# Peptides against a protein of PDB entry 3PBP: the designs that were tried, part 75

Target 1, 203 residues: chain A of PDB entry 3PBP
Amino acid sequence: LNEKDLNLILNKSLVMYESLDSTTDVIVKRNVIKQLQFVSKLHENWNSRFGKVDIQKEYRLAKVQGPFTINPFPGELYDYTATNIATILIDNGQNEIVCVSFDDGSLILLFKDLEMSMSWDVDNYVYNNSLVLIERVKLQREIKSLITLPEQLGKLYVISDNIIQQVNFMSWASTLSKCINESDLNPLAGLKFESKLEDIATI
Target 2, 203 residues: chain A of PDB entry 3PBP as posed
Amino acid sequence: LNEKDLNLILNKSLVMYESLDSTTDVIVKRNVIKQLQFVSKLHENWNSRFGKVDIQKEYRLAKVQGPFTINPFPGELYDYTATNIATILIDNGQNEIVCVSFDDGSLILLFKDLEMSMSWDVDNYVYNNSLVLIERVKLQREIKSLITLPEQLGKLYVISDNIIQQVNFMSWASTLSKSINESDLNPLAGLKFESKLEDIATI

## One batch from the design tools (peptide; made by RFdiffusion4, then SolubleMPNN)

Design b2_p11_8_s2 (from b2_p11_8, 6 letters changed)
Fold by OpenDDE base, seed 5:
Structure b2_p11_8_s2 (fold): chain B 203 residues (1-203), chain A 11 residues (1-11)
Amino acid sequence: as target 1 above (203 residues)
Amino acid sequence: MLIEAVANKIK
């Protein structure tokens, strides 16, 4: 965590707080308020020299977020099991793609278009728990693992029994990153979400 | 609209 990241989290928390209205569920209100309080306290107590902050005990007992939904969920994947999960950065701004593999050899690329606060008080906190399906890549292989390299934005390495393949989604992820950073989603209209699959090595 | 796009407007 650095000062830039902390400021981003603060801004996200403020946006979430400002989105609260009279119709918003009380559990959501509580979690968003507690999120903002937490991040505000972190910001106030931030030691930039050491990148350290004292976290109060009440914030150390956060719950697991989820469950999450995938929308739309590919109908064919209801008969299959998810096997691996990875996250891949698409920029230096902490935007990421969630990648999930299935035992049919499918890889789905997901985006969290809505921010979820940390779950503070309740189990099964599900506000803004939807992930957007961007792309399904069919590898038709048993996926053993998913590997990411920090210096390689928008690239996922898929390890199968005898092959390493690269999934490169920077063709669309660069546009997505730009849209987020510029607060203009218009360039997403007509964007093709087609990743490049390349064989890297036989193993 | 993506929350990050909104958050980036907060300065």
Scores: peptide ipSAE 0.024, ipTM 0.632, DockQ to the pose 0.138
Fold by OpenDDE base, seed 4:
Structure b2_p11_8_s2 (fold): chain B 203 residues (1-203), chain A 11 residues (1-11)
Amino acid sequence: as target 1 above (203 residues)
Amino acid sequence: MLIEAVANKIK
């Protein structure tokens, strides 16, 4: 962690806490409050000189988040199995796209539009667990692996038996990043979510 | 999206 990341997580945790109301589920309230307490303690104990934070034992026993849902889920993919998952940075602000491959050669590009707290007290914490489907890319190949390079924003490398392909989604991801960072969704109106597929190398 | 946008504006 760096100080910038810690501040961002703190700010996200504050916004989540401020979004709590009388109608919010008790489990959600507990998890969001504990999240804010955790991140606040991390921030207070931040040692910038060493890039270290002391994490108390009570926060080391976090539960698994999820399961996650995809909305809308492509009906055709119910007959197929997910094979790989990757996260791809779209900017230096740590906005990410989740990519999932299927055994039909499809890639789905997903966005987490809602922030989810850690699960602290309960298993199967599912509040804000929906991912938005942005795009389905059909490669028509068996996908063996997904590779991302931290220095290459909005690019996914897909490895199949005989070829490496690049999926480049910066055509829309740059606009999405801008909308998130500026808190202005107007530029999303009329945006085409069409990624570029390019052959990089034969294997 | 909104939480992230707000979080980025909190200075």
Scores: peptide ipSAE 0.028, ipTM 0.640, DockQ to the pose 0.123; fails the geometry check
Fold by OpenDDE base, seed 3:
Structure b2_p11_8_s2 (fold): chain B 203 residues (1-203), chain A 11 residues (1-11)
Amino acid sequence: as target 1 above (203 residues)
Amino acid sequence: MLIEAVANKIK
């Protein structure tokens, strides 16, 4: 965590707070308010010299978030089991894609389009718990593991029995990143969400 | 997406 990251989290927490209205669920209001309070206190107590903050005891007892949903969920995958999960950065702004493999050899690429606060008071906090399905990549092989390299934005390495393959989604992820960072969604119109699959090595 | 886009514009 650096000062830039802390400022980003503060800004996100502020935007979430400002989105609250009279119709917003009480549990959501409570969690978003507590999120903003937490991040504000972190910011006030930030030691830039050491990159450290003191976290008050009341904020150390966060609850588990989820369950999460996928929208739309691919109908064919209802009969299959998820096997691996990985997250991949698409930029230096901390935008990420969630990658999930299934035992049919499918890889799904997911995006969290809505921000979620920490769960502070309740278990199974589900506000903004939907992930958007961007792409399904069908591999004709069993997926053993998913590997990411922090220096390689928008690239996922898929390990199977005999081969390492790279999934490169920067063809669309660069546009998505730009849209988020510039607050302009127009470039998403007509964008093809098609990743490039390449064989890297035999193992 | 939208929250991130707005958050990045807050100075």
Scores: peptide ipSAE 0.025, ipTM 0.646, DockQ to the pose 0.123
Fold by OpenDDE base, seed 2:
Parts: sequence; structure tokens; C-alpha cells
Structure b2_p11_8_s2 (fold): chain B 203 residues (1-203), chain A 11 residues (1-11)
Amino acid sequence: as target 1 above (203 residues)
Amino acid sequence: MLIEAVANKIK
């Protein structure tokens, strides 16, 4: 956690709070309010010199978020098992893609288009728990592991039995990042979500 | 998306 990240979380929490209305579910209202209270208190207790914050005991008992859904879920993947998960940054602003591999050799690239609060008081907090399917890449190999390098935005390394492949999604992820940062989704219209697959090494 | 975009503008 750094000051920039703390400020971002505070701003997100403020926007969430401002989006609450009379029709918003009581559980959602409670979680968003508690999130804003938590982050505000973190900001007050922030020690920039040491990069430290004191977190009160009441906020250490947060609940697990989820379960999550994938929309649309590829119908063919109901018969297969997810094998690996990785998260890849697409910019320096904390925008990320969730990557999940399956035992059929598929890789799905997912985006969290909706912001979630932490779950503070309830189990199985499912508000804004949907991930958007951006792309399905069929590698036609058994995927053993997924590797990311922090210095390489929008790149995923896929390890199979005898090969390392790079999945590069910066062709569309740069546009997605720009759309998020500028609050303009128009550039996504007609964008092709086609990642580049490249062989890196034989192993 | 909208929340992140607004959050980035408040900076």
C-alpha cells in the first residue's frame, strides 16, 4: 500500500457512497458505508514516512467476497475444470485482467467491469460479483502454469509440458485502459479482442 | 469502470 493507492481506494469508496440511493439494498449500503469509514480512517492514520497504517480490530474481520460469476460463460467449458488463475496489470493505474485456464487448453481473459466493496458484515457478498468474458484463447495444450512479470503489462506467459508461450493482449488492453481512465467507452465499439499468441521457448 | 474513471479524476 502506498499513498497513491490509498487515495485511489478513497476516491473509489466516495464514488460508491455517492451512488447509493433509496432503492439500494441495505447490505450493499452497509458495506459501502463501512468501506468509506475504513478507508477514511486509514487515510487519517497513514504514515507516509514508513508506508504504514494502523488497522483497527473491527476492520480485520472482513468476510470473503463472492462467489463470482463469468458472463457470458462459454457453454463448452461447463464440461471442463479450471486449472490455473493469474491477474495481469494492463496499466500503472491498477486496471487488471483475470486469466483462468481450463483443462481443455482454453484460457479465458476476464475483466471486472463493476467495482466491489469489501464484505464487512455478511458471508457470500455477491453484489457486483460478475466478471466479463473478454476473450477465449484456445491453446490446444495442457496448461501447467501461468506466469506474469510485473514489468510487462498486458502479457501472460503460459507454460505447457514442452513450450513457453506468450499471450499478449496489449492490442486491446491499451484501449480498455484508456477508456477506463478517461471515462469514455466509445473507443471499445468495434475493438477486436484478439490477443497475440507467440512461442517464446521450447523446454 | 465508471467508479474507477471518476476516482481517477478526483486525484
Scores: peptide ipSAE 0.027, ipTM 0.656, DockQ to the pose 0.114

Design b2_p11_8_s3 (from b2_p11_8, 6 letters changed)
Fold by OpenDDE base, seed 4:
Structure b2_p11_8_s3 (fold): chain B 203 residues (1-203), chain A 11 residues (1-11)
Amino acid sequence: as target 1 above (203 residues)
Amino acid sequence: NLIKAVENKIK
């Protein structure tokens, strides 16, 4: 965690807070407010010299986020089990793709289109918990691990028993990043969400 | 460490 990350979290929390209105559910309001309070205090107590933050006890009792939904979920994958999860940075602004692997050798690439606060008061806090399916990549291999490198944007390394494969989705992720950062969805029109698969090394 | 081994192969 660094100052840049902290500022980003603060900004996200502020945006969430500002989105609250009279129609917002009380549970949502409470969680978003608590989120903002937490991040604000975190920011206030940030020691940039040491990269340390003092966290009060009340905020160390956060509950598990989720559950999340995937939309649309590939019907075929109901018969299979998720095996790995990874997040991949697509830009220097910390936009991310979520990847989930399945035991059929499928990878699903997901986008979190809405920000969700941490859960503080209730179990299974559900708000802005939707993930958008962008692409399904069928590797037809037993996926052992997913590896990401922070310096390599839009790249996922898939490890099987005998091979390392690279999934490169920057062909579309660069456009997605632009859309997010500019708040303009127009560039997504006609975009093909097809990642490139390449064999990198034999294990 | 498997991660290090992978990283070394990727780099």
Scores: peptide ipSAE 0.023, ipTM 0.690, DockQ to the pose 0.021
Fold by OpenDDE base, seed 3:
Structure b2_p11_8_s3 (fold): chain B 203 residues (1-203), chain A 11 residues (1-11)
Amino acid sequence: as target 1 above (203 residues)
Amino acid sequence: NLIKAVENKIK
């Protein structure tokens, strides 16, 4: 955590707060307000020299986030089991794609389209818990692990028994990043969500 | 570590 990250979190929390209106559920309002209060206090108490903050006692009682949903969930995958998960940065502003592998050799690339606050008051707080399915990549291999390199944006390395494969999704993720950062979805129109798969090495 | 070995091979 650094000052830049903290500012980003604060901005996200502000956006969530600003999205509240008279029709928003009271529990949601309370939770989002607490989120903003928490992040604001973190920002106020930030010591840049040591990279530390003081967290007040009430905020240390946060609950577990989730569950999450995937929309749409591929019908074929209902009979299969998820095996690995990874997050891949697509820019330097902490926008990321979530990848989940399945035991059929599929990878699903997911995007969190809505901001989700921490759960403060209630167990199993569920709001803005949706992940959008962007792409399904079928490898037809037993996936052992998923690896990312921080210096390589939009690249996922898939480890199987005998091969390392790279999934490169920057062909569309660069546009997605731009859309997020500029708050303009127009460039997504007609965008092809097809990642490039390449064999990297035998292991 | 296998991850580091893979990283080194990829670079």
Scores: peptide ipSAE 0.024, ipTM 0.699, DockQ to the pose 0.021
Fold by OpenDDE base, seed 1:
Structure b2_p11_8_s3 (fold): chain B 203 residues (1-203), chain A 11 residues (1-11)
Amino acid sequence: as target 1 above (203 residues)
Amino acid sequence: NLIKAVENKIK
């Protein structure tokens, strides 16, 4: 955690707070307010010299986020089980794609389009928990593991029994990154969300 | 280390 990251979190928390209205659920209001209070206190107590913040005990009791939903969920995958999960950076900021593999050999590439607050006051807090399905890649292999390399943006390595394959989605992820950073989604219109598959090595 | 093994094969 650095000062830049802390400022980003504070700004996100402020935006969430400002989005609250009279129709917002009371539980959501409480969690968003609690998060803003937490981040504000962190910012006030930030020691830039040591990169240190003291966190009060009450805020260290935050609960696990989730569950998440995938929209739309491919109907065929209801009969299959998720096996692996990975997060892939698409830029040098904080924009990420979530990848989930299934035992049918499918990979789904997902994007979190909404900011979700931490769970502070309640168990199983569910708000802004949707993930958008961008692409389904069918490998028709038993996927053993997913590997990402931090220096390789928009690339996922899939390990099977006898092969390592690369999934490269920078063809569309570069545009997505730009859209997010510029707060303009228009360039996504007509964009083909098709990743490139390449055999890297035999095992 | 599987990660290192993969990294070595990818390079």
Scores: peptide ipSAE 0.028, ipTM 0.707, DockQ to the pose 0.020
Fold by OpenDDE base, seed 2:
Structure b2_p11_8_s3 (fold): chain B 203 residues (1-203), chain A 11 residues (1-11)
Amino acid sequence: as target 1 above (203 residues)
Amino acid sequence: NLIKAVENKIK
């Protein structure tokens, strides 16, 4: 964690707080408020020299995020089991794609379009728990592992029994990154969400 | 070990 990251988290927490109104669910209000309080305290106690911060015990009781939903979920994947998960950076601003592999050889590329806070008070906090399906890539092979490299934006390496393949989705992820950063999703209209698959090595 | 090997091969 660095100061820049902390500022980003603070800004996100503030935006979430500002989105609250009289119609917002009480559980959501409490959770968002607690997050803002937590991040604010972190910011106040930030030691830039050591990159450290003291966290009060009460905030160490954060719960696991989820469950999540995928929209739309491919109907045929109900018969298959998820095998691997990875997150891939698409820019230096911490925008990410979530990738899940299935035992049919499919990869689904997912985006979290709604900001979700950490769960502070309740188990199974599900507010803004949806992931948007962007693309399904069918490899038709057993996927053993998913590898990402932090210096390679928008690239996923898929390891199978006999081959390493690269999935490159920067053809659309660059536009997505721009849309997120500019808060304008219009450029995504008509964009083809088709990643490039390349064989990297035989193993 | 396999992950590191793959990373080294891809880099």
Scores: peptide ipSAE 0.024, ipTM 0.690, DockQ to the pose 0.021

Design b2_p11_8_s4 (from b2_p11_8, 6 letters changed)
Fold by OpenDDE base, seed 5:
Structure b2_p11_8_s4 (fold): chain B 203 residues (1-203), chain A 11 residues (1-11)
Amino acid sequence: as target 1 above (203 residues)
Amino acid sequence: NLIEAVENKIK
């Protein structure tokens, strides 16, 4: 899936968004808006190939039960294997980010979407286990493990061969949490999904 | 364990 295809998906998603009205189910409405916003923002910040990918095996073996569809999925990752999965709390209200690492050193940060909002067909809305891609973090190193600390919201620790890095995404996750909890997605407009990387220790 | 090791490095 190239940029042209992504643009097509975005356009279709936009049309779907425009079709929303007062009679639309609240969950559907929210998910369409969320996905459109996330994908749009990602598209603005990222010139890459994308696609739709179902991840099954890794999720089945992890705490989070799959299969999941990631939308959009970075095309570059098609040739790589998911290595780790983690869920990170962003608040005390059970909102979570799902993180998947790949053997190219990429981390993808995902939000659980109960509804598949992104489609080639605007008339096709599928209820499925889907994940919305929020951010891709390229570490360009082998990721050995993902660690989360319950007392540290919105922080992921990535262990590589020689370093422990912190991924802190509370810059955007705090806003996301607020939007979800208050059922007001307006603050997502213009939000940049850029996590902070910090070297914690050499190992 | 690994978690403890990370925690110790973070402190």
Scores: peptide ipSAE 0.029, ipTM 0.702, DockQ to the pose 0.020
Fold by OpenDDE base, seed 3:
Structure b2_p11_8_s4 (fold): chain B 203 residues (1-203), chain A 11 residues (1-11)
Amino acid sequence: as target 1 above (203 residues)
Amino acid sequence: NLIEAVENKIK
């Protein structure tokens, strides 16, 4: 992810925002606004790399501050451009997965590093924020948009030219949520991080 | 509204 990619994602998020009107569902509005806010924050952090980012405490505990690094980053994706970003709730405690789409049709599912999150809780200075790669989903399609519904935990809807697909990662996300909330990683041992992909509709 | 149209298809 580079500055150009962030600008592209920001522009797409703005276009989505501009498509909202008075008849748009409140839940959809909230989701689009949240996505735009997230991307805007990432963009600001990118531009202010030399400045102090003052993030409100409410955002420190529950929200991903943004990817400075993705570890491990798939080497093959360095040659492709990020196209979309989304944040998906995995529980009612506001734990979230970050999803980034790429021009090759890949989706990467990311989570904020647990150690980094704990460092923020103790008000320690953290100069770098990292996201952990959990899963890569290869769709082999041009991804036009990512949609989430707040009432549908652990589900991401991917819009391509002619199809809407659902990515469901609750098979592992429920366990991850528990691990985060309880600060116990033991339940992750032997867990398969494999999401389910399903065709929902033709468009 | 494209977003509403997509949402309606998802439901």
Scores: peptide ipSAE 0.024, ipTM 0.661, DockQ to the pose 0.024
Fold by OpenDDE base, seed 4:
Structure b2_p11_8_s4 (fold): chain B 203 residues (1-203), chain A 11 residues (1-11)
Amino acid sequence: as target 1 above (203 residues)
Amino acid sequence: NLIEAVENKIK
């Protein structure tokens, strides 16, 4: 596991959790509703694409240190081990996707629910420490490392023994960024969560 | 290191 990236995620989440203040009930409710609408839309897209996969409603990554849950978690990955974690910026406003790799060669792309909830309307809004599953990418390779470059938004580099591959998810992440920043879910309508995979170099 | 090598190939 990439301990550095994991610690970064944990620290950010803890800081957000510790900043809890009792906000107006109406505002809290609004944020919860927006979050639920967002998650529902993501789930609809997921189910339409991956309807053949049995997905657990909630999964806590015990092997990855942290209080994070994944919703939904692919049931097929239950018996596999998470190997790497990375965070990828999707805009200049510091919105991020979390990526977790597994020893079956799968990548799962995740969104932080807490960060989404805070971005809707209320400063210091606290949501659960959960991650929403957006996409599963099957590389069918032994993943050795995940690399991100700050200047390259929405791009993840996957390193195996013999190849470097780029996962580019800006096709949907740009829309997601807009939804977060503008607190408007309408652009999610019809959005396909399908990343592009490209071979970059042989090593 | 591997990270530097990758970065050099990507850039």
Scores: peptide ipSAE 0.024, ipTM 0.673, DockQ to the pose 0.021
Fold by OpenDDE base, seed 2:
Structure b2_p11_8_s4 (fold): chain B 203 residues (1-203), chain A 11 residues (1-11)
Amino acid sequence: as target 1 above (203 residues)
Amino acid sequence: NLIEAVENKIK
């Protein structure tokens, strides 16, 4: 996949989105919205954060409900090992972000609620267990544990040697939640997917 | 339990 191909997919996704109307089935509408979100986020990650990402292959993550595929999987993380996983609620409606840590100190934040996506090469919806990469946070620490608190939406606590850090992604997760719940992608336009990192305590 | 300790500290 190159930038040209990505732009083509984005355009196709936009056309599908624009075809939605009041008569469109709710499930179809939701799927189109999710697809456009997926491609838009991928495009954003490509241009603003990762530069030219060489997406060589899909990464499969085994979970209880798995396997899941991470799209796109950062190529540089192929050389590293996943260490921890957590699920974080972003609203009271059961929308969730999946977080995976790696032994290079990276956290990847993934959108869990992607049931179907458009095939990259055809205009067909394919059922898959794909997770969409939203953000990569580089802590450059050995991550020992990931902690979530159910009363604290959109917050992840990272335990490393001698420090507890909070990753707060509500800056974008609140908007994402709204988009999912309302089946409206418009609020995602121009949204920066950058979480806030804060030191909470020394341990 | 480390998890409980952290939770208590964060709450």
Scores: peptide ipSAE 0.025, ipTM 0.685, DockQ to the pose 0.019

## One batch from the design tools (peptide; made by RFdiffusion4, then SolubleMPNN)

Design b2_p12_3_s1 (from b2_p12_3, 5 letters changed)
Fold by OpenDDE base, seed 5:
Structure b2_p12_3_s1 (fold): chain B 203 residues (1-203), chain A 12 residues (1-12)
Amino acid sequence: as target 1 above (203 residues)
Amino acid sequence: PNGSIPALNEYL
């Protein structure tokens, strides 16, 4: 794969993603989302300073494993089409949040179900992988792209026509990272899953 | 002991 081929695959994956509607089979939606996540990460790694596409083991496992469910899926988003996907590192242990944007200007922040993530370390094929909805961020604007910076944990840059915004979810993602790494969900009790939104630049 | 962490769905 060269950069051009990767861009073609990304564009194809985006087009496939744009073709998803409320009538699209949930399995198909999941597969497209998963594919776009994989390609987005490949693209990010390609654009990374290291020029090496490192496919993390988790992504390889995620690709081999079956469709992801989003649970709960926000009822309001059934009427909207998802537009972009990004993955954001939350720690140095390769824990990641998945972000999906929608054409209503919503972002959903998703995490792989902990049972699934733990089962991936076991040679057990999990047919149904659940993505857990952690947060919905309503931007009320057309989202053109999602950008992540590998050196900036728990930060997502949202590019719209007139503005670049930063979504910072480290307020809760640091606790989530701890829960994953320690295999203890107790610290999530009473945690507020609210990201900070900041305007970075006008375009 | 890969303790089964309850599904994150139970806590969110």
Scores: peptide ipSAE 0.017, ipTM 0.482, DockQ to the pose 0.034
Fold by OpenDDE base, seed 4:
Structure b2_p12_3_s1 (fold): chain B 203 residues (1-203), chain A 12 residues (1-12)
Amino acid sequence: as target 1 above (203 residues)
Amino acid sequence: PNGSIPALNEYL
C-alpha cells in the first residue's frame, strides 16, 4: 500500500461511517467502526512502520456474487483462468479468507473488504469489491477442487489428480483474526504470510 | 461478525 491508497481507503471508510444511521444493521455498524479504527491506526503508523508497496494492476473476477477486484494481483496470473473458489473461516467470529485457484496450479489467498462483508449480511450482493492478496501458493499441478471443513479453521484442502493437499494458513491467520477483532495492524509487523503445505492422501 | 481490513493491501 502507498499513502495515496491508504488515504482512499480511509476516505471510503469515513464515508461508510457517516452513512450509518439508526436503521443500519448492528453487524454492519460494528464492521464499519472496526474498519475505520483499523485503517485510521494504519494511517497513523504508515510513515513510521510501512515501506512503499507498489500497487500492481487490478484484476477483476466476475463471480455469482458480483465482480471483485484483487489487489495487488500477481502479474503472472493475468494470462491464466480462475478455476475454483472457496471461503475459509479463520475464527469463530466469522472472519474469512477467500481462496481462488488458477489453471497454472496457483492458489491466491485473499481477504474480504468491508463492503463484501456488509453486502453478504444484507442481500448477498457484492459489486466491485476489493479483495486483498495475502499469499500466493504455487502448487504447479491441476487443481480439480477446493474443499473446506467448517470445523477446521484456517485450512483448505486442495484436490488434484492423484493427491489431496492441506493448505494450513493459521500461522498468519490467527494473527490476522486478532488484528481484525482488535482493529490493530501492529501484530502483523514482521509476520510472514507463508502457509504450510502437507500431503494428506494419495487418490 | 466478520471484520474487514481493506487496508491490509497496504501492509502487504
Scores: peptide ipSAE 0.016, ipTM 0.525, DockQ to the pose 0.048; fails the geometry check
Fold by OpenDDE base, seed 2:
Structure b2_p12_3_s1 (fold): chain B 203 residues (1-203), chain A 12 residues (1-12)
Amino acid sequence: as target 1 above (203 residues)
Amino acid sequence: PNGSIPALNEYL
């Protein structure tokens, strides 16, 4: 994140804040205010000589709620339907990956964007969470369910008709966790976002 | 306005 990008996010967050009125949903108001407070603090801390932004833990714990956008959304998935959703912890600090399955047998692994996406309905402000696509895993099978175990960080169990598979993304998620916690994205440069797929059991 | 932090998308 550079100063220009931060200024852009700040300006967007300000515009969002200024758009709040008496008709705006209380949850939306709270989210926009929190976003503005977050970005403002980020901006204040960025101008401080040390480049390390201390992001308050409360903002990191913000869960994905309500409508979301995926950026970039894989164009081929427009022809398919989402079937399951799960959230997977990647650390003990409650950073999470969002996984969505599709009826083509794809899994998309998503991270919550730091920028709140705005959608304007003609009459109403609609709050959308932005999710960043990290990885697409193609299983080429019907996905019946997604299971996570809290004690197993960065692991997703995929249940299909005849098999349980483990998706293990700790190869990159440990680095991502570090980046989030340290507020430094540089370690993501050159990181390969490839999860390990393993057959666990036949059912 | 597409609300991704350009920086994160540049790394992914």
Scores: peptide ipSAE 0.017, ipTM 0.471, DockQ to the pose 0.053
Fold by OpenDDE base, seed 3:
Structure b2_p12_3_s1 (fold): chain B 203 residues (1-203), chain A 12 residues (1-12)
Amino acid sequence: as target 1 above (203 residues)
Amino acid sequence: PNGSIPALNEYL
């Protein structure tokens, strides 16, 4: 995401929040509020600390059309501020994981689910994108940046003050990619969604 | 096409 994309997502999230009324479904209200809180916190950190996260333009296979709801959103992260966002390819196709960092040192790994139709009124349906929480990785560090390398599928580099760490989620992402491409969920049964964390360099 | 798997939440 660039600043323009983040501003667009924020504006869409604000418009959606402002459209909430007494007739809006309780689940929709909760989802919109959660989304707005998430995007607002991400925007605050974007403006204050982090210059343009140079997400190399060439690898945006999926235009993430906001607004997004994270389901389930970890309740613990409502008290923390989102710091960075990255997208990581899991195959040579178009399947991507979205990663978001928080100021508690958490990473959340997210997958784009089907578009949910939200009923705002009995007669009006609004389509929104849901993000599924796959994994939470707790680093307990201040995360400065997230880096992805296109040639390295299912790998995320996390830069903190003194260390570069690699998060490798190919243990489960290869199975997830197969399930998406084949439209078969059976291989996910009993799969552990645990990424490997490794120290790469001290800086 | 952004492949989405329906009901992924049931497996997570």
Scores: peptide ipSAE 0.016, ipTM 0.544, DockQ to the pose 0.038

